# Peptides against a protein of PDB entry 3V4L, part 97

Target 1, 386 residues: chain A of PDB entry 3V4L
Amino acid sequence: GQPLAKDKVALLIGNMSYWEHPKLKAPLVDVYELTNLLRQLDFKVVSLLDLTEYEMCNAVDEFLLLLDKGVYGLLYYAGHGYENFGNSFMVPVDAPNPYRSENCLCVQNILKLMQEKETGLNVFLLDMCRKRNDYDDTIPILDALKVTANIVFGYATCQGAEAFEIQHSGLANGIFMKFLKDRLLEDKKITVLLDEVAEDMGKCHLTKGRQALEIRSSLSEKRALTDPVQGAPCSAEALVRNLQWAKAHELPESMCLKFQCGVHIQLGFAAEFSNVMIIYTSIVHKPPEIIMCDAYVTDFPLDLDIDPKHANKGTPEETGSYLVSKDLPKHCLYTRLSSLQKLKEHLIFTVCLSYQYSGLEDTVEEKQEVNVGKPLIAKLDMHRGL

## One batch from the design tools (peptide; made by RFdiffusion4, then SolubleMPNN)

Design b2_p14_5_s2 (from b2_p14_5, 10 letters changed)
Fold by OpenDDE base, seed 2:
Structure b2_p14_5_s2 (fold): chain B 386 residues (1-386), chain A 14 residues (1-14)
Amino acid sequence: as target 1 above (386 residues)
Amino acid sequence: MEVKLVSTDPELSE
């Protein structure tokens, strides 16, 4: 019979906005497209952009809490990285220049911890460079991995080689995701699927002789990403896992705010990623005596580092939100919260209404405080260790 | 428009 997964869990990390290194573009689109595909495959997906070392460690720890016996675990990473002595290192956005192993996350350490969970399948998709870092002379003494015969690595490039992104005037994928996305939904053994992706990359005139997929696998069984999840959660642990994932993906409910002047505002929320949310405001009712009326959001928690110059935009794209703009209501003001992992408290902010009456020259303001609790990933309290 | 590939290697971007 077809193998069953006890559950399917994915952690996707895309690092782009490096402090001391060149900024990337592809991870934004790659994480978003892969998230949507893995959701169609019944994966519980946590998708995170622009994580510090500490935030990456916590994201991995929370991912490991979702793993158990017979669960399929998938880790995707897109960003800067290196490979020393067959160990893959993911580079956080706050990594110094030059970075070392002490500033980075070792994928083989994560694999060891996944093997302790007795997972049914371990898939690593590493969309990073695999060049040696000559500034890191440390040889990691890793404990020997268990022989579990359930490991698959898809490396976007060969050992000692670089990965590429497509420089376009618009949104573009990295090279690996460009080919992976076309096959990811196929009902094939994961190693066969990745081999077909490798063939597609090898046939493409753009990538031929520049980037080649490497597959490393111990997978002895015919396991696919399409393998069905075992039915109703039969254990208390499976219920807890489902609740924990659901909490990390719960948006605030849409609100109708009523001001004393009789203006009504719709306040709505949309998820772009597990740590990225769009707030949008619209005027849904205006008394005829009010000739001008604008509603904006302000007074965000300092932990979110919200620049007011990037808030309250007339389009989602002006906030840097290019991916979900089609699914948002039109004729709103939009604000993008890109660092929800940093939120320690409840998301409290002010909605300010500025308006003018017919025959009065003076602008009037009304304000309402809004508390939406902890949205999305902020419910996991990733900061509990500081 | 010529599709340009850009390396994600931080050492080649300097």
Scores: peptide ipSAE 0.213, ipTM 0.746, DockQ to the pose 0.486
Fold by OpenDDE base, seed 5:
Parts: structure tokens; sequence; C-alpha cells
Structure b2_p14_5_s2 (fold): chain B 386 residues (1-386), chain A 14 residues (1-14)
């Protein structure tokens, strides 16, 4: 029969906004496009941008909680990275310069933990450099991996080589994602699909002799990303997994706020990523005696590091939201919360209505506090040390 | 549009 997945779970990490290292651009588009493709493949996708070491560890731990016997696990990483002694290290955004193994996440350690979950398939897609870090002489003592015959690595580049992004006047993919996205939906064994991606990348005149896809696999079965999920959750663990994933993707409900002056504001929420939410406000009713009226969001939790200069913009693009802007309502004020993983408590903020009456020169303000609970990834409490 | 390849290696992006 066709192989079945018990479930399909993906963690996608895109690190771009490094503190002590050069900033990247491609991971934004790559994580977004891959998220949409994996959702079409019935994956439960957690998509995270710009994680610290601590936040990356917690994201991996939460991902491992979603894994179980016969579940397909996919880890995608785009960012800085290195390879020492055949071990791949993902570099967090807060990594020092130079970084070492103690500042980074070892992919082979994650693989060991995935093998302990008795997963049906383990896929690693690593869009990072594979150069040796000469500042790290540490040889990681890795425990021996189990012989599970269900492992696939897609490395964006060869051992000891660099990965590249395309910089042009707009948003662009990394080289790996540029070719991967065109084939990802094909009903093929994952190693055959990646081999076709390697052939397509090998035809690219830009990267010929600079970057080539390496496929490393022990996959003994015909497993595909298109393999159907086994129907209704057959176990209590599958129900718990589905509930845990649903919590990490729950948006606040849209609200209609009514002010004493008779103005009505629609407050809405959209997810760009699992840790990135857009708040938007619109005036849906205004009394005729009010000539001017604006609704601002303010007083965000300090843990979110919201710069007021980037809040309450007339377009999503002015907030840095270039990907989801087409799916947002028009004629709003927009605010992007890019670090929801940093939220320890409920998201409480103020909606401030500023307005003017006909024939009065003075502006009037009314304020309402809004509590929307823990949106998206903030429900997983990634700040509570496990 | 001019297309530039940029390494994701932090040592070469200077």
Amino acid sequence: as target 1 above (386 residues)
Amino acid sequence: MEVKLVSTDPELSE
C-alpha cells in the first residue's frame, strides 16, 4: 500500500537579524514560501524568524514534543552555520563573534532526539554554509545514532563550501529554496525529489562551481512529503499533538471597540509567521459631528521591544510586512509584532482614539485597554525554561 | 535587474 504518515510536523527557522554577524535577506522569503508549500502538503508548520540560542533550543524542544512514532518530522534552517567534523551547527542571532559550538545548535543532537521519538521520516533541509569554523576546535562527543533507515539530509551546499543568497532590487529566495520550491509538491520519494532539485541547481549558471546540493540519506523505504496523513487521530498522543499545534496557531478574534463618542473601531489580527503577528485597526463607524479620527495602538509589553516609530503605519510594507500585505484589509493602521516568542504574559495593549469635533480646535482622546491573551507561539511559553 | 550572489558565510560578507 501507499506509505502513511501518522502525522506530519515541520519546524522552519530563518535567522537574518544577527547581532554580531552580517544580516541575511533570503530566510524571510524562504521560510514564508516553504511554510505555504508544506501546509499544502498537510504539514503542521511552526515558522520562526530571528531566534536567540535560548529561543532556538525551546523551539526544537517544542518541535520534539510534536514528534511521535510514525510521525514525519521536517526541520528547515536558513541562516549562518558551519560544519566541524561532520557535525552541522545552526547559528542563533545572538551568537558572539567568533561563535563556537557552545553558542550553536548541533543538528546531529536534534537527529538523535528525533530517533528516540521513533519517527516515520526525518528530513533536514539545511540552507547554511558548511565551512569549517577554525575558531571552534571542540570535537563534540556525539552518542552513536540508531540505525533507523529513515533519515534524509538536503544540504544547500557541499561540505566545506558556502551557501549563497540572491541580492537584487526586491525580495529573492536563497539558491536552494529557488529550486526546491518548484518541485516540493511532486509525489516522489524525497531523495528522488532532492536529486531532481540538485540537477536543476547544477544547471544554474550563477552557482555552477560555487554551490551544489548534497543529499545524504539512509532512507530504505519509499517515503514522500506527499504521503497522506493517517485519518482521524487514533491515539490520545495524536489528539494532544493536534491541540498543541492548534494553540501555536490561534489568532485573537477580531474585535469591535465602541468608544463613548460613538466611534467604532475594528481591531484585527493576522499571522505572518508563528512568532510574527500584524495588528490592524480601522474606523468602521464615525458620528457626523466628528470631523477627524485616528485609532492608534500603544502601551505594548516591554518584552516585545516595539519601536513606536514602526507602529501604526498606513501600509503593511512600512512595518516590514512585504509578504502578507495582499491578504490584509486595506485602509487600516498596521503594527507588526515580530518577536511573539518573547511574550511572557498576556498581550495587553491600549487602543487610543484621537478625534476632533466640528467647530472645536482641540483634539479629544479616549483609550481602551485590550487583552488578547497569548497569540500564536506565545501560547507555548518559550520563555519558561523547560 | 542586477543579480548579485552573496555568501551566507559571515567571514566573506565584508
Scores: peptide ipSAE 0.209, ipTM 0.751, DockQ to the pose 0.507
Fold by OpenDDE base, seed 4:
Structure b2_p14_5_s2 (fold): chain B 386 residues (1-386), chain A 14 residues (1-14)
Amino acid sequence: as target 1 above (386 residues)
Amino acid sequence: MEVKLVSTDPELSE
């Protein structure tokens, strides 16, 4: 019979905004597009951008809590990385220069932990360089992996080689995701699908002789990403997993704020990623005696590192939100919260209405505090390990 | 549009 997944869970990490290393661009688009594709495949997807070492560890730990017997686990990473002695290291955004294994997450350690969960399938998609880091002479003593025969690695590049992104004036995928996205929905054994992606990459004149997909697998069964999820979650563990995922994706409801002057503001929320939310404000009612009014958001928690210069923009794109801008209402002020994983408390902020009456020169302000609880990934309390 | 491939290797992105 067709294999069934008990559930399907994916963690996607895209690191771009490195502190001590060159900034990347492709991971933004790659994580977003892969998220949408995996959702069409009935994956529970956690998508995270720009994680520190600590935040990456916590994201992996939370992902491992979602894994159980017969669950399909997919880990995607796009960012800087290296490979020493056949061990793949994902580089966090706060990694020092030079980085070492102690500053990075070892993929083979994650695989070991996934094997302890008795998963139905383990897929690793690693869109990173696989060069040796000559600044790290550490030979990791990894415990022997179990023989589970359910493992697939898709490496964006060959061992000792570089991965590339496409730089142009617009948004572009990395090379791997550019070809992967065209086939990801195909009902094929995952190793066959990746082999076809490797052929497509090899036929491309841009990538030929520069980047080639490497597939490492021990997959004994015909498992596909299209494999259906087994019906209603009957186990307590499946219910907990569904609740945990739902918590990580709960967006605040839109609010209608009423000010004393009679102005009504719509406050809305949109998820770009599991740790990235857009707040938008719009004037939905204005008394005729009010000639001008704007609704600003301010007084955010300090843990979110919100630069006021990037808040309250007339377009989503001016906030750095290029992907969800089509799904957002027009004629708002937009603010992008890109670090929801840092939020320890409830998201409390101020909506400030600035307005002018006809025939009065002075601007009047009214303020309303808004508490939206813990949005998206902030509900997982990724900081509880401190 | 000229498509530039850029390495994601921090040592070669200069």
Scores: peptide ipSAE 0.178, ipTM 0.735, DockQ to the pose 0.478
Fold by OpenDDE base, seed 3:
Structure b2_p14_5_s2 (fold): chain B 386 residues (1-386), chain A 14 residues (1-14)
Amino acid sequence: as target 1 above (386 residues)
Amino acid sequence: MEVKLVSTDPELSE
């Protein structure tokens, strides 16, 4: 019979905004496009941008809680990274310069923990450099991995080599995602799919002799990302997993705010990633005596590190939101919350209405506090140390 | 449009 997945869970991490290292661009598009493709494959996808070491650890821990016997686990990482002694290290955005293994997440440690969950398939897609870090002489004593015969690594590059992104005036994929996205939906054994991606990369004049995909697999069975999920969740654990994932993807409901002046504001929310939300405001009703009227969002929780200069933009693109702009209402003010994983409390903020009456020169302000609870990933309390 | 490949290696991006 066709193999069945008990469930399918993916964690996608894209690190770009490094503190002490060169900034990347491709992970934004790569994580977004891969998220949409994996959702079409019935994966439960958590997509996260710009994680610190601590936030990455917690994201992995939450991902591991979604894993169980026969579940397909996929970890994708795009960012800086290195490989020492056959161990792959993902570099968090807060990693020092130089970084060491103590500042980074070891993929083989994550694999060990996935094997303890008796997963049906373990897929790692690592879009990072695989050069040796000469500043880290630590030889990790890894415990022996279990012989599970269900492991697939897709490395964007060869051992000791670099991964590349395409830089142009706009948004572009990394090299790996550029080819992976064209084949990811194919009903093929995952190792066959990745081999075809490797061939496509090898035919590209840009990548030929610069970057080649490496596939490392112990996968003894025909498993595909297209493998159907087993029907209705029969176990309490499966129900809990589904509820936990659903919580991490719950947007606040759109609100209609009514001000004393008779102005009505629509407040709306859109997810770009599991930790990135767009807030938008629009004037839906204005009394005729009010000639000018703007609705600003302000007074965000300090944990979100929101610069007011980047809030309340006339376009989603001016906030740095290029991917979801087509799905947003037009003629709003837009604010991008890019660090929802830092939110310790409820998302409370102020909607400030600034308006002017006909024949009065003075601007009037009205304010309303809004509590939208914990949006998206903030429901998982990823800022809590275990 | 100049398509440039840029390494994601921090040592080569300086």
Scores: peptide ipSAE 0.207, ipTM 0.754, DockQ to the pose 0.500

Design b2_p14_5_s3 (from b2_p14_5, 11 letters changed)
Fold by OpenDDE base, seed 4:
Structure b2_p14_5_s3 (fold): chain B 386 residues (1-386), chain A 14 residues (1-14)
Amino acid sequence: as target 1 above (386 residues)
Amino acid sequence: MEIKIVSTDPELSL
């Protein structure tokens, strides 16, 4: 019979905004597009951008809590990386220069932990460099992996080679995701699908002789990303997993704020990623005696590192939100919260209405505090592991 | 669209 997944869970990490390393661009688009494709495949997707070492560890730990017997686990990573002694290291955004294994997440350690969960399938898609790091002579003593025969690695590049992104004047995929996305929905054994992606990359004149997909697998069964999820979650563990994922994706409801002057504001929320939310404000009612009014958001928690210069923009794109801008209402002020994983408390902020009456020169301000609880990934309390 | 894979720019190495 066709294999069934008990559930399907994916963690997607895209690191771009490195502190001590060259900034990347492709991971933004790649994580977003892969998220949408995996959702069409009935994956529970956690999508995270720009994680520190600590935040990456916590994201992996939370992902491992979603894994159980017969669950399909997919880890995607796009960002800087290296490979020493056949061990792949994902580089966090806060990694020092030079980075070492102690500053990075070892993929083979994650695989070991996934194997302890008795997963039905383990897929790793690694869009990172596989060069040796000559600054790290540490030989990782990894425990021996179990023989589970359910493992697939798709490496964006060959061993000892670089992975590349495509410089475009606009949003573009990385090389790997560009070819992967065209086939990802195909009902094929995952190793066959990746082999076809490798052929497509090899036929492309741009990638030929520069970057080639490497497939490493021990997959004994015909497992596909299209494999249906087994019906209603009957186990307590499946219910817990569904609740945990749902918590990580709960968006605040839109609010209608009423000010004393009679102005009504719509406050809305949109998820770009599991750790990235757009707040938008719009004037939905204005008394005729008010000639001008603007509704801006301010007084965010310090843990979110919100630069006021990038808040309250007339377009989503001016906030750095290029992907969800089509799904957002027009004629708002937009603010992008890109670090929801840092939020320890409830998201409390101020909506400030600045307005002017006809025939009065003075601008009047009214303020309303808004508490939206813990949005999206902030509900997982990634910080509680200390 | 000429996709320039600029393999020589260290900013493009992942």
Scores: peptide ipSAE 0.021, ipTM 0.611, DockQ to the pose 0.250
Fold by OpenDDE base, seed 2:
Structure b2_p14_5_s3 (fold): chain B 386 residues (1-386), chain A 14 residues (1-14)
Amino acid sequence: as target 1 above (386 residues)
Amino acid sequence: MEIKIVSTDPELSL
């Protein structure tokens, strides 16, 4: 019969906004598209952009809490990276220049911890460079991995080679995701699926002789990403896992705010990623005596580092939100919160209404404080170790 | 549309 997964969990990390390294663009689109595909495959997906070393460690720890015996674990990473002595290192956005192993996350350490969970399948998709870092002379003494016969690595490039982005005037995938996305939903053994992706990359005149997929696998069974999840959660641990994932993906409820002047505002929320949320405001009722009326959000927690110049935009795209704009209501003001992992307290902010009465030259302001609790990933308290 | 993989721009190496 087809193998069953006890559950399916994915952690996707896309690092782009490096402090001391070249900025990337593809990880935004790649993480978003892969998230949507893995959700169609019944994966519980945590999708995170622009993580520091500390935030990446905590994201991995939270991912490992979702893993258990017979669970399928998938880790995707897109960003800067290197490979020393067959160990893959993911580079956080706060990594110094030059970076070393002490500033980076070792994928083989994560694999060791996944093997301790007795997972049913371990898939790593690494969309990063695999060049040696000559500034890191450390040889990691890793403990020997267990022989679990359930490991698959898909490397976007060959050992000692670079991975590449495609320059387009708009949103574009990285090379690996461009080919992976076309096959990811196929009911095939994961190593066969990745081999077909490797063939597609090898046939393309753009990628031929520039980037080639490498597959490393110990997978002895016919396991696919399409393998069905075992039915209703029968264990207390499976219920806890489902609740923990659900908490990390719970949006605030849409609110109708009523001001003393009789203006009504709709306040809504949309998830772009597990750590990225769009707030939108719209005027849903205005008394006829009010000739002009604008509603904006302000007074965000300092931990979120919200620049007021990028808040309250007339389009989602002006906030840097290009992916979910089609699914948002029109004729709003939009604000993008891109660092929800940094939120220590409840998300409290002010909705300010600015308006003018017919026959009065003076603008009037009314304010309401809004508390939406901890949205999305902020519910996991990724900061508990500081 | 010629997808220029600009393999020569270090900003496009991952």
Scores: peptide ipSAE 0.027, ipTM 0.618, DockQ to the pose 0.241; fails the geometry check
Fold by OpenDDE base, seed 5:
Structure b2_p14_5_s3 (fold): chain B 386 residues (1-386), chain A 14 residues (1-14)
Amino acid sequence: as target 1 above (386 residues)
Amino acid sequence: MEIKIVSTDPELSL
């Protein structure tokens, strides 16, 4: 029969906004496009941008809680990285310069933990450098990996080589994702699919002799990303997994706020990533005696590090939201909350209505506090040390 | 649409 996945879970991490290292651009588009493709493949996708070491550890731990016997697990990483002694290290955004193994996440440690879950397929897609870090001489004492026949690595580059992003005048994919996205939906064994991606990359004049896809696989079975999920959740663990994933993707409900002056504001929410939400406000009713009226969001939790200069914009693009702007309602004020993983408590903020009456020069303000609970990834409490 | 790849040398290694 066709192989069945018990479930399909993906963690996608894109690190771009490094503190002590060169900033990247490709991971934004790559994580977004890969998220949409994996959703079409019935994956439960957690998509995260710009994680610290601590936040990356917690994201991996939460991902591992979603894994179980016969589940397909996919980890994608785009960002800075290195490879020492056959161990791949993902570099967090807060990593020092130079970084070392103690500041980074070892992929082989994650693989060990995935093997303990008896997963049906483990896919690692690593869009990072594989150069040796000469500032780190630490040899990780890895425990012996279990002999399993269900592991696939797609490395965006060869051992000891660099991965590259191409600077375009706009948003563009990284080199690996550019070729991967065109084939990802094909009903093929994952190693055959990646081999075809490697051939397509090898034909590209930009990457030829600079970057080549490396595939490592122990996969003895015909497993594909297209393999159907086994039907209704047959176990309590599958129900718990579905509920945990649903919590990480729950948006606040849209609200209609009514002010004393008779103005009505629609407050809405959209997810760009699992840790990135857009708040939008629109005036849906205004009394005729009010000539001018604006609705601003303010007083956000300090943990979110919201710069007021980037809040309440007339377009999604002015907030840095270039990808989801087409799906948003028009004629709103937009605020992008990046770093929802940093939210310890409920998202409480103020909606401030500023308005003017006909024949009065003075601006009037009314305020309403809004509590939307914990949106998206903030429900996982990634700040509570496990 | 011909994507004119303006080959700026890949300045950013990942």
Scores: peptide ipSAE 0.019, ipTM 0.574, DockQ to the pose 0.117
Fold by OpenDDE base, seed 3:
Structure b2_p14_5_s3 (fold): chain B 386 residues (1-386), chain A 14 residues (1-14)
Amino acid sequence: as target 1 above (386 residues)
Amino acid sequence: MEIKIVSTDPELSL
């Protein structure tokens, strides 16, 4: 019979906004496009941008809580990385220069923990450099991996080589994702699919002799990303997993705010990623005596590190939100919250209405505090140490 | 669309 997944879970991490390292661009598009493709494949996808070491550890821990016997686990990472002694290290955005293994997440340690969950398939897609880090001489004593025969690594580049993004004036995929996305939905054994991606990369004049995909696999069974999820969750653990994932993807409900002047504001929310939300405000009712009226969001929790200069933009694109802009209402003010994983408390902020009456030169302000609870990934309390 | 793969710019290595 066709193999069944008990469930399918993916963690996608895209690190771009490094503190002490060159900034990247491709991971934004790559994580977004891969999220949409994996959702079409019935994956439960957690998508995260710009994680610190601590936030990456917690994201992995939460991902591991979603894993169980026969679950398909997929980890995608796009960002800086290195490979020492056959161990792959993902570099967090707060990693020092130079970084070491103590500042980074070892993929083989994650694999060990996935094997303890008795997963049905373990897929790692690593869009990072695989050069040796000469500043890290640490030989990790890894415990022997279990012989599970269900492991697939897709490395964007060869051992000891660099991975690259395409320099474009706009949004573009990384080299790996550019080819992966065209085949990801194919009903093929994952190793066959990745081999076809490797062939496509090898045929491209841009990548030929610069970047080549490496596939490392122990996968003894015909497993595909297209493998159907086993029917209705019958176990308590499956219900808990479904609830945990759903909790991490719950948006605040849209709100209609009514001000004393008779202005009504629609406050809406959209997810770009599991840790990135767009807030938008629109005037839905204005009394005729009010000639000018704007609704700003302000007074965000300090943990979110929101610069007011980047808030309340006339377009989603001016916030740095290019991917979901087509799905947003037009003629709003837009604010992008890019670090929801840092939110310790409820998302409380102020909606400030600035308006002018006909025949009065003075601007009037009214304010309402809004509590939207913990949106998206903030419900997982990823800022809490275990 | 000039796809410039700037293979030599360290800013473009992942």
Scores: peptide ipSAE 0.020, ipTM 0.609, DockQ to the pose 0.234; fails the geometry check

